Peptides against a protein of PDB entry 6B9H. Designs and how they scored, part 25

Target 1, 151 residues: chain A of PDB entry 6B9H
Amino acid sequence: AELCESLLTWIQTFNVDAPCQTVEDLTNGVVMAQVLQKIDPAYFDENWLNRIKTEVGDNWRLKISNLKKILKGILDYNHEILGQQINDFTLPDVNLIGEHSDAAELGRMLQLILGCAVNCEQKQEYIQAIMMMEESVQHVVMTAIQELMSK

## One batch from the design tools (peptide; aimed at target 1 Q124)

Design b2_p20_1_s3 (made by RFdiffusion4, then SolubleMPNN; from b2_p20_1, 9 letters changed)
Fold by OpenDDE base, seed 1:
Structure b2_p20_1_s3 (fold): chain B 151 residues (1-151), chain A 20 residues (1-20)
Amino acid sequence: as target 1 above (151 residues)
Amino acid sequence: MEEEKREKTRQFFEELLAKA
């Protein structure tokens, strides 16, 4: 999926410890959790991160469990910190991500993380970093941001 | 990429940055 591939490229700029080269690498939620901690380490602190299981393997139940926690964290962050600036009317289906590595649903999850980055305290830095990416990626990211913040 | 897409993308992020 175009959205997923572009946002995967964006996620890779965070240089997290977990492998993040493929769609499959993201399905256990570990990369997403580490990215969120970079976005706001005061909110997504070590206590929060420790709730995400790192040794998941191919266990789809554990993947879904992690993804549910991450989705809840994103939504709570939006409500408690960002002032509900992200439109969450179309939430990703974490079951499809965990069981089938669904790229479209994964793209929606990464889109929510993008919303956190462009609305957080360090939004200026993340926006500037996006502007340094390849133009085709920037265009997809723009569309994703517009969808998130549309009324 | 088409020039129109490139210009719209550039303008979008410049405006987004200005509001940040």
Scores: peptide ipSAE 0.721, ipTM 0.956, DockQ to the pose 0.823
OpenDDE base, seeds 2, 3, 4, 5: peptide ipSAE 0.721, 0.717, 0.720, 0.721; ipTM 0.956, 0.955, 0.956, 0.956

Design b2_p20_1_s4 (made by RFdiffusion4, then SolubleMPNN; from b2_p20_1, 8 letters changed)
Fold by OpenDDE base, seed 1:
Structure b2_p20_1_s4 (fold): chain B 151 residues (1-151), chain A 20 residues (1-20)
Amino acid sequence: as target 1 above (151 residues)
Amino acid sequence: SMAEKRAQTRAFFEELLAQA
């Protein structure tokens, strides 16, 4: 999906330690967890990150377990820190991500992470970084942010 | 047009920055 492709490109700008070149690379949640830690290391601290299994392989059950923890973390962050600025009406189906590498659902997951970035303490930094990306990516990101902020 | 999309996108993020 276009959303997933653009947000994958955005995720790659974080230069996390875990491989993040393909959709499949993101399905175990490790990249997403590392990105969240970069966004707010005080909240997504070492203790939180340690709950995410890193040696998952192709075990879709473990992938789903990680993804559920990450999704919960995002939602809790939105509620506790961001003041509920992200619309979570349509949550990503982490089962489809973990079991089938569903790009559309993965895009929705990355969209939530985007919401964290553009609303966190360093929001200005992340917004400016987005403005330096390719125009086609910026347009998709804009649409994604608009969806998140809509009520 | 492409130019209009570009301008719209730029304006969006500029406004977002103004609120940051």
Scores: peptide ipSAE 0.696, ipTM 0.948, DockQ to the pose 0.936
OpenDDE base, seeds 2, 3, 4, 5: peptide ipSAE 0.693, 0.693, 0.694, 0.694; ipTM 0.948, 0.947, 0.948, 0.948

Design b2_p20_2 (made by RFdiffusion4)
Pose (drawn by RFdiffusion4):
Structure b2_p20_2 (pose): chain A 151 residues (1-151), chain P 20 residues (1-20)
Amino acid sequence: as target 1 above (151 residues)
Amino acid sequence: SEEIEEKTQEMLDWIEDLKE
């Protein structure tokens, strides 16, 4: 905890098309998919993004379907591009995100996305950007990075 | 700006050390 909201502020720095003001705004997976495309458009390309349904509303089943696709993408990226540098021992429970808007599980998913950003080809720029954020947010990001880079 | 660059490099080094 204290992970979800700090990482929400970090997500907001991407200025993606979908709304990203609340925890609920992240539960359908669209913001996360758009952020992943911004992190690595060569991997999270248009063909990949097209699989993420928009206009999900309150349909938690579709939220879960989207989130499973996002998590599948992150895990594949970790394996195929990042050489398993992101710790994936504990997977976020996407069913709890969809069924209960569980912010803690959402924080874990956002932590995996942060892991993608700090290990991608543009990791220097993403780290430099974090260094400009509020100190409170930087400290939480630091803790999140320590966890997700450890073995 | 110089301080941010220094902290950026420290963070990069620190992330690479964690991977070991």

Design b2_p20_2_s1 (made by RFdiffusion4, then SolubleMPNN; from b2_p20_2, 7 letters changed)
Fold by OpenDDE base, seed 2:
Structure b2_p20_2_s1 (fold): chain B 151 residues (1-151), chain A 20 residues (1-20)
Amino acid sequence: as target 1 above (151 residues)
Amino acid sequence: MEEIERKTQELLEWIEELLK
């Protein structure tokens, strides 16, 4: 999906330790967790990160478990830190991500992370990084922000 | 650099407006 591919490119700018070259690389949630830690290490601290299993392999059940934790973290972060409600926003189906590597649903997940980045304390830096991306990707990212914020 | 900064500010303002 275009959303997923563009947001994958965006995710790659974080230069996390975990492999993040393909959609499949993101399905275990490890990359997403590491990205969230970069976004707000005080909230997504080591204790939180340690809840995400890194040795997942192709175990889709473990992937889903990780993804559920990450989704919860994102929702809690939005509620507790960002003061935002996204209950009316369509949430990603983490089952489809974990079991089937569904790019569309993964895109929704990454969109939520994007929402965290553009609303966090360091939002200006992340926005600046987005503005430096190639225009085609930038457009998709900006559209994703609009969809998330305008609801 | 200044152009990037301007665009960044515009986007930031746009996001802030959406959050209202």
Scores: peptide ipSAE 0.046, ipTM 0.645, DockQ to the pose 0.652
OpenDDE base, seeds 1, 3, 4, 5: peptide ipSAE 0.028, 0.034, 0.028, 0.041; ipTM 0.628, 0.633, 0.607, 0.642

Design b2_p20_2_s2 (made by RFdiffusion4, then SolubleMPNN; from b2_p20_2, 8 letters changed)
Fold by OpenDDE base, seed 3:
Structure b2_p20_2_s2 (fold): chain B 151 residues (1-151), chain A 20 residues (1-20)
Amino acid sequence: as target 1 above (151 residues)
Amino acid sequence: MEEIEKKTKELLELIEKLLE
């Protein structure tokens, strides 16, 4: 999916420790968790990050477990820190991400993380970074942000 | 596609201002 591929490129700009070259690399949630920690290390602190299992392999049940924790973290962050600026009535299906590597649902998950970035304390820096991205990726990211703001 | 790129950047700048 175009959304997923563009947001994968965006995720790669964070230069996290976990492999993040493919859609499959994102399905265990480890990259997502590390990105969230970079976005707000005070909220997504080391204790939170340690709840995400890093040695998952192809175990889709463990992937789903991680993804559920991450989704909860995002929703809690939105409620507690961001003042619910992101409408969460349409949540990504983490089962499809973990079990089938569903790119569309993964894109929705990454979009929620994008929402965290553009509303966090360092939002100006993240927006400026987006403005330096390749045109095609930039367009998709912009559209994703607009969708988040319109909800 | 320079024109489209310029439009995209302008919209991002608008979004940046809205989020200030």
Scores: peptide ipSAE 0.033, ipTM 0.648, DockQ to the pose 0.209
OpenDDE base, seeds 1, 2, 4, 5: peptide ipSAE 0.032, 0.030, 0.032, 0.029; ipTM 0.657, 0.632, 0.621, 0.626

Design b2_p20_2_s3 (made by RFdiffusion4, then SolubleMPNN; from b2_p20_2, 8 letters changed)
Fold by OpenDDE base, seed 2:
Structure b2_p20_2_s3 (fold): chain B 151 residues (1-151), chain A 20 residues (1-20)
Amino acid sequence: as target 1 above (151 residues)
Amino acid sequence: SSMIQEKTEELLKWIEELKK
């Protein structure tokens, strides 16, 4: 999916420790958890990160477990820190991500993380980084932001 | 650069408008 591909490129700019080159690399949630920690290390601290299993392999049950924790973290962050500024009426299906590596649903998950980045304390820095990306990626990112924020 | 900073501020403003 175009959304997933563009947001994967965006995710790669965070330079996390976990492999993040393919859709499959993101299905266990480890990359996403590390990205969230970079976005707000005070909220997504080491205690939170330690709840995410890093040695998952191809175990889709463990993937889903991680993804559920991450989704909950994102939703809680929006409620507790960001003041519920993003539209979460359509949540990603983490079962499809974990079991089938569904790119469309993964794109929706990454979109929620994008919402965290553009509303966090360091939002100006993340938005500046987006402005330095390729035009095609910028277009998808801006469209994704609009979808999240428009009510 | 100043151009990137200007675009950044513009996008920030745009996002704030979307929140309304």
Scores: peptide ipSAE 0.312, ipTM 0.839, DockQ to the pose 0.917
OpenDDE base, seeds 1, 3, 4, 5: peptide ipSAE 0.287, 0.285, 0.170, 0.290; ipTM 0.829, 0.829, 0.705, 0.829

Design b2_p20_2_s4 (made by RFdiffusion4, then SolubleMPNN; from b2_p20_2, 8 letters changed)
Fold by OpenDDE base, seed 1:
Structure b2_p20_2_s4 (fold): chain B 151 residues (1-151), chain A 20 residues (1-20)
Amino acid sequence: as target 1 above (151 residues)
Amino acid sequence: MSSIQEKTQELLEWIEELLE
């Protein structure tokens, strides 16, 4: 999916420690968790990050468990810190991500993380970084932000 | 400026306005 591909490129700009080159690399949630910690390390602190299992392999049940924790973290962050600026109009199906590496649903999850970045305390820095992305990717990212903010 | 660049710039301006 175009959304997932562009947001994967965006995720790669965070330069996290975990591998993040393919859709499959993101399905265990480890990259997402590390990105969220970069976005707001005070909220997504080490204690939170340690709840995400890093040695998952191909265990789709563990993937889903991680993804559920991450989704909950995003929603709680939106409620507690962002003041519900992001509407959770359509939640990603984490089962499809973990079990089938569904790119469309993964795109929805990454879109929620994008929402966190552009609404966090360091939102100006992340917006500026997006402005410097390759044009075609930038367009998709901006459209994704618009969707989150307007629905 | 390409059509994509123009549309992207419009979206960016909208986002900036929304976040102010």
Scores: peptide ipSAE 0.029, ipTM 0.652, DockQ to the pose 0.154
OpenDDE base, seeds 2, 3, 4, 5: peptide ipSAE 0.029, 0.028, 0.025, 0.029; ipTM 0.651, 0.644, 0.600, 0.648

Design b2_p20_3 (made by RFdiffusion4)
Pose (drawn by RFdiffusion4):
Structure b2_p20_3 (pose): chain A 151 residues (1-151), chain P 20 residues (1-20)
Amino acid sequence: as target 1 above (151 residues)
Amino acid sequence: SDEMHEEADEWMEEAMTMPS
């Protein structure tokens, strides 16, 4: 905890098309998919993004379907591009995100996305951007990175 | 540019090795 909201502020720095003001705004997977495309458009391309349904509303089943696709993408990226540098021992429970808007599990998904950003080809720029954020957010980001980079 | 990359690396190393 104290992970989800700090990482929401970080997500907001991407200024993606979908709304990203609340925890609920993240539960359908669209913001996360758009952020991943910004992190690595060569991997999270348009063909990949097309698989994420928009206009999900309160349909938690579709939220889960989207979130499973996002997590599948992150895990594949970790394996195929990042050489397993992101710790994936504990997977976020995407069913709880969809069924209960579980912010803690959402924080874990956002941590994986942070992991992608700080290990991608543009990791220098993403780290430099974090260094400009509020100190409270930087500290939480530091803790999240320490966890996701450890073995 | 090189100074900025050094600072970003030092920051990342601090983040990975900070006390728990």

Design b2_p20_3_s1 (made by RFdiffusion4, then SolubleMPNN; from b2_p20_3, 11 letters changed)
Fold by OpenDDE base, seed 2:
Structure b2_p20_3_s1 (fold): chain B 151 residues (1-151), chain A 20 residues (1-20)
Amino acid sequence: as target 1 above (151 residues)
Amino acid sequence: MEELEEEVEEWLEEALNRPR
């Protein structure tokens, strides 16, 4: 999916430790968890990160478990820290991500993370980075932001 | 497209000025 591919490119700018070159790389949630920790290490602290299983392999059940934790973390973060700036009108289906590597649903998940980035304490840096992205990717990212802000 | 960019830009500017 175009959304997923563009947001994958965006995610890659975080330079996390976990591999993040493919959609499959993101399906276990480890990259997403590490990105969230970079976004707000005080909230997504080591205790939170430790709840995410890193040795998942191809176990889709463990992937789903991780993804559920991450989704909950994002939603809680939005409510507790961001002041509900993110519109969660459509939640990603983490089952499809974990079991089938569904790119569309993964894109939705990454979109929520995008929402965290553009509303976090360091939002200025993330917004500026987005404004400097390659045009085609930037367009998709901006569209994703627009969707998040739409009520 | 230009309209979308303008809307996003306005939102981003607002977001930049919004306190945490």
Scores: peptide ipSAE 0.104, ipTM 0.692, DockQ to the pose 0.073
OpenDDE base, seeds 1, 3, 4, 5: peptide ipSAE 0.030, 0.066, 0.050, 0.030; ipTM 0.609, 0.660, 0.635, 0.605; seed 5 fails the geometry check

Design b2_p20_3_s2 (made by RFdiffusion4, then SolubleMPNN; from b2_p20_3, 12 letters changed)
Fold by OpenDDE base, seed 1:
Structure b2_p20_3_s2 (fold): chain B 151 residues (1-151), chain A 20 residues (1-20)
Amino acid sequence: as target 1 above (151 residues)
Amino acid sequence: SHMMEEQVQKWLEEALNRPK
């Protein structure tokens, strides 16, 4: 999945504490939660982050539980803070992410996080960071943003 | 490459000018 691979590269620019080298590393949602906290620490505060279990191992039920919380957080953030600027026309299937490490569905999840970054209070900083990414990755990221914001 | 830069620039303008 080209979308997932490019967005994984984008996620890695956040330099979060959790491992984030592979698709499997992202399936428990911990990296995504830490990225969201960096995007808006006032909204995705420590209390919110503490709801995400960090030691889930290969437990797919715990992964799905985390992913559901993260997805809800993203949707609530879009509604409460971003003013519905991001389209959630196609939601990721978090069950497929948690159970099967589905890269396509993970890509959709990361796309929603990308939408948060380019619409948040520090959107200019994140947009400029994307502008400095490697060209092939930049193209995929840009396409993902356009799809999310215009469809 | 130049075409991609133009597309990126258009995206940038759209993103930066979007009401918050």
Scores: peptide ipSAE 0.093, ipTM 0.693, DockQ to the pose 0.113
OpenDDE base, seeds 2, 3, 4, 5: peptide ipSAE 0.051, 0.050, 0.069, 0.052; ipTM 0.658, 0.648, 0.667, 0.657

Design b2_p20_3_s3 (made by RFdiffusion4, then SolubleMPNN; from b2_p20_3, 14 letters changed)
Fold by OpenDDE base, seed 1:
Structure b2_p20_3_s3 (fold): chain B 151 residues (1-151), chain A 20 residues (1-20)
Amino acid sequence: as target 1 above (151 residues)
Amino acid sequence: SSAQQQQAEEFLQEALNRPK
């Protein structure tokens, strides 16, 4: 999916420790958790990150478990810190992500993380980084932000 | 295009200006 591919490119700009080259690399949630920690390390602290299992392999049940925790974290962050600046119009199906590597649903998950980045305390840094992205990718990212803010 | 780039920058600037 175009959304997932563009947001994968965006995710790669964070240069997290976990591999993040393919859609499959994101399905265990480890990259997403590390990105969230970079976005707000005070909220997504080590205690939170330690709840995410890193040695998942191809176990889709463990992937789903991680993804559920991450989604919960995003929603809690939106409520507790961002003051519902992001509208949870549709939630990603983490079962499809974990079991089938569904790119469309993964795109929705990454879109929620994008919402966190452009509304967090350091949003200026992330917005400026988006302004410097390649035009075709930037367009998709911008559209994704617009969708989050328009609901 | 130049127009698309301009629109993107304006939109992102608007997002930047939103109050927390």
Scores: peptide ipSAE 0.256, ipTM 0.805, DockQ to the pose 0.091
OpenDDE base, seeds 2, 3, 4, 5: peptide ipSAE 0.250, 0.232, 0.248, 0.245; ipTM 0.802, 0.794, 0.804, 0.803

Design b2_p20_3_s4 (made by RFdiffusion4, then SolubleMPNN; from b2_p20_3, 12 letters changed)
Fold by OpenDDE base, seed 2:
Structure b2_p20_3_s4 (fold): chain B 151 residues (1-151), chain A 20 residues (1-20)
Amino acid sequence: as target 1 above (151 residues)
Amino acid sequence: MEEEKKRAEEWLQEALTRPR
């Protein structure tokens, strides 16, 4: 999916420790968790990160477990820190991500993380970074932000 | 396309300017 591909490119700018070259690399949630920690290490602290299983392999059940924790973290972060709500009907299906590596649903998950970045304390830096991205990727990312904020 | 980009840019500008 175009959304997923562009947001994967965006995610790669974080330069996290976990591999993040492919959609499959993101399906266990480890990259996403590490990105969230970079976005707000006070909220997504080491205790939170430690709840994410890193030795997942191809175990889709563990992937889903991680993804559910991450999604909950994002939702809680939006509610508690960002002061905004995300409607349930717009939530990604983490089962499809974990079990089938569904790129569309992964894109929606990454979009939520994008929302965290552009609303966090360091939002200016993240927004400016996005404005410096390659045009085609930037367009998709910016559109994703608009969509998220217009909900 | 240009209108879409403009709208997206406006949203980003709003995000930049609104208080934390």
Scores: peptide ipSAE 0.174, ipTM 0.756, DockQ to the pose 0.075
OpenDDE base, seeds 1, 3, 4, 5: peptide ipSAE 0.156, 0.140, 0.130, 0.156; ipTM 0.755, 0.748, 0.734, 0.754

Design b2_p20_4 (made by RFdiffusion4)
Pose (drawn by RFdiffusion4):
Structure b2_p20_4 (pose): chain A 151 residues (1-151), chain P 20 residues (1-20)
Amino acid sequence: as target 1 above (151 residues)
Amino acid sequence: SEAEHEREETKEFLENLLES
């Protein structure tokens, strides 16, 4: 905890098309998919993004379907591009995110996405950007990175 | 202070992360 909201501030720095003001705004997976495309458009390309349904509303089943595709993409990216540098021993429970808007599980998904950003080809720029954020957010990001980079 | 110590650690960590 104290992970979800700090990482929400970080997500907001991407300025993606979908709304990203609240925890609920993240539960359908669209913002997360758009952020991944910004992190690595060569991997999270348009063909990949097209698989993420927009206009989900309160349909938690579709939220889960989207989130499973997002998590599948992150795990594949970790394996195929990042050489398993992101710790994936504990997977976020995407069913709890969809069924209960569980912010803690959402924090864990956002941590994986942070992991992608700090290990991608543009990791220098993403780290430099974090260094401009509020100190409280930087501290939480630091803790999250320590966890996700450890073995 | 404890807040100053935390800021120093966070700053050093992020600089080391950037250099890596």

Design b2_p20_4_s1 (made by RFdiffusion4, then SolubleMPNN; from b2_p20_4, 8 letters changed)
Fold by OpenDDE base, seed 1:
Structure b2_p20_4_s1 (fold): chain B 151 residues (1-151), chain A 20 residues (1-20)
Amino acid sequence: as target 1 above (151 residues)
Amino acid sequence: SEEEEKRKETREFLQKLLEE
């Protein structure tokens, strides 16, 4: 999926510790959790991050468990910190991500994380970083942001 | 061209977002 591939490229700019080269690398939620911690370490603190299992392997049940926690964290962050600026009418299906590595649903999850980045306290820094990416990626990112803002 | 238009639209959108 074009959305997933572009947002994967964006996620890679965070230089997290976990492997983040493929769609499969993101399905356990570890990369996403580490990215969220970088976005707002005060909210997504070490205690929050420690709830995400890191040694998951191919266990789809553990993947789904992690992804559910991450999705909840994103939604709570949107409500408690961002003032509900992210449109969450279409939530990603974390079961499809964890069990089938569904790129389309993963793209939707990464889109929510993008919403956190462009609305957080350091939003100007992340927007500027996006403006430095390849033009094709920037266009997809713009479309993703527009969808979140459409309400 | 279509590519030039897409580039312009993207740049203007992100710049506006940055200024909000």
Scores: peptide ipSAE 0.687, ipTM 0.947, DockQ to the pose 0.952
OpenDDE base, seeds 2, 3, 4, 5: peptide ipSAE 0.684, 0.685, 0.684, 0.685; ipTM 0.946, 0.946, 0.947, 0.946

Design b2_p20_4_s2 (made by RFdiffusion4, then SolubleMPNN; from b2_p20_4, 8 letters changed)
Fold by OpenDDE base, seed 1:
Structure b2_p20_4_s2 (fold): chain B 151 residues (1-151), chain A 20 residues (1-20)
Amino acid sequence: as target 1 above (151 residues)
Amino acid sequence: SSMEQKRKETREFLEQLLAS
């Protein structure tokens, strides 16, 4: 999926500790959790991060459990911190991500994280970083942001 | 060109977002 491919490239700019080279690498939620902590370490603090299980392997049940926690964290962050600036009308199916590595649904999850980045306290830095990416990636990111901010 | 128009649209959007 084009959305997932572009947002995976964007996620890689965060330089998190967890492997983040493939779609499969993101399915356990560890990379996403680490990215969220970078976006807002005061909200996604160590206590929150410690709820995400590492060393999941191929256990799809554990993946789904992590992904559910991450999705809840994103939605709570949107409500409590961002003032519901992210449109969550279409939520990702975390079951498809965890069990089948569904790239389309993973793209939707990464899109929500993108929404956090472009609305957080350091949104200027993240927007500027996006503007330095490959032009084709920038266009996909723009489209993703537009969808999130639509009425 | 279509590519040039696409690039311009993207740049203008991100600049507006940055200014908001």
Scores: peptide ipSAE 0.689, ipTM 0.947, DockQ to the pose 0.895
OpenDDE base, seeds 2, 3, 4, 5: peptide ipSAE 0.685, 0.687, 0.687, 0.688; ipTM 0.946, 0.946, 0.947, 0.947

Design b2_p20_4_s3 (made by RFdiffusion4, then SolubleMPNN; from b2_p20_4, 10 letters changed)
Fold by OpenDDE base, seed 1:
Structure b2_p20_4_s3 (fold): chain B 151 residues (1-151), chain A 20 residues (1-20)
Amino acid sequence: as target 1 above (151 residues)
Amino acid sequence: SMAEELSKKTKQFLLDLLNS
């Protein structure tokens, strides 16, 4: 999916420790958790990150468990810190991500993380970084942000 | 061109977001 591919490229700019080259690399949630910690290390602190299981391999049940924790963290962050600026009407199906590596649903998860980045304390830094990306990626990101902020 | 116009609109959106 175009959304997933563009946001995967965006995720790669964070230079996290975990492998993040493919859709499959993101399905266990470890990259996403590390990205969230970079976005707001005070909220997504070491204690939070330690709840995400590493070395899950191909165990889709463990992937789903991680993804559920991450999704909850994102939603809690939106409510407690961001002031509910993200529209969570359509939540990603973490079961499809964990079990089937569904790119469309993964794109929706990354979209929520995008929402965290463009609304966090360092939002201007992340928006400026997006403005330096390829034009096609910028367009997808714009559309994704518009969808997040719409009613 | 259409591509240039789309690019300009995208950049303007991000600038507006940056200044919000």
Scores: peptide ipSAE 0.656, ipTM 0.937, DockQ to the pose 0.869
OpenDDE base, seeds 2, 3, 4, 5: peptide ipSAE 0.656, 0.655, 0.654, 0.655; ipTM 0.936, 0.936, 0.937, 0.937

Design b2_p20_4_s4 (made by RFdiffusion4, then SolubleMPNN; from b2_p20_4, 8 letters changed)
Fold by OpenDDE base, seed 1:
Structure b2_p20_4_s4 (fold): chain B 151 residues (1-151), chain A 20 residues (1-20)
Amino acid sequence: as target 1 above (151 residues)
Amino acid sequence: SAMEKKRKETKEFLQKLLAS
């Protein structure tokens, strides 16, 4: 999926500790959790991050558990901090991500994280970073933002 | 060209978002 591929490239710019080279690397939610902590460490603090299991392996049940927590965190952040600036009506299916590594649904999850980045306190820095990416990736990211901001 | 239009559209959108 083009969306997932472009957003994976975007996620890689965060230089998190967890492996983040492939779609499969993102399915356990650890990378996503670490990215969210970078976006807003005051909200996604150590206590929040510690709820995400890091030693998951191929256990799809644990993956789904992590992904559910992350999705909840994103939605709560949108409500409590961002003031409902992102459209969360079409939620990703975390079961498909955890059990089947569904790239389309993973792309939707990463899109929500993108929404956090472009609306957070440091949104200027993240938007500027996006503007420095490869142009084809920038276009996909723009489309993702437009969809996310639409009512 | 189509590619130039796409690039310009993207740049203008992101700049507008940055200024918001």
Scores: peptide ipSAE 0.697, ipTM 0.952, DockQ to the pose 0.894
OpenDDE base, seeds 2, 3, 4, 5: peptide ipSAE 0.690, 0.692, 0.692, 0.693; ipTM 0.951, 0.951, 0.951, 0.951

Design b2_p20_5 (made by RFdiffusion4)
Pose (drawn by RFdiffusion4):
Structure b2_p20_5 (pose): chain A 151 residues (1-151), chain P 20 residues (1-20)
Amino acid sequence: as target 1 above (151 residues)
Amino acid sequence: DFEEEEKREETKEFFEELLE
């Protein structure tokens, strides 16, 4: 905890198309998919994004379907591009995110995305950008990175 | 105040090292 909201501020720095003001705004997977495309458009391309349904509303089943696709993409990226540098021993429970808007599980998903950003080809720029954020957010990001980079 | 300064310095050093 103290992970979800700090990482929400970090997500907001991407200025993606979908709304990203609240925890609920993240529960359908669209903001996360758009952030992943910004992180690595060569991997999280248009063909991949097309699989993420928009206009989900309160349909938690579709939220889960989207989130499973996003988590599948992150794990594949970790394996195929990042050489398993992101710790994936504990997967976020996307069913809880969809059924209960569980912010803690959402924080874990956002931590995996952070992991993608700090290990991608543009990791230098993403780290430099974090260094400009509020100190409280940087500290939480530091803790999150330590966890996700450890073995 | 000392503990806050120490925390800021450790966080800063962490991100400088992460850039390496």

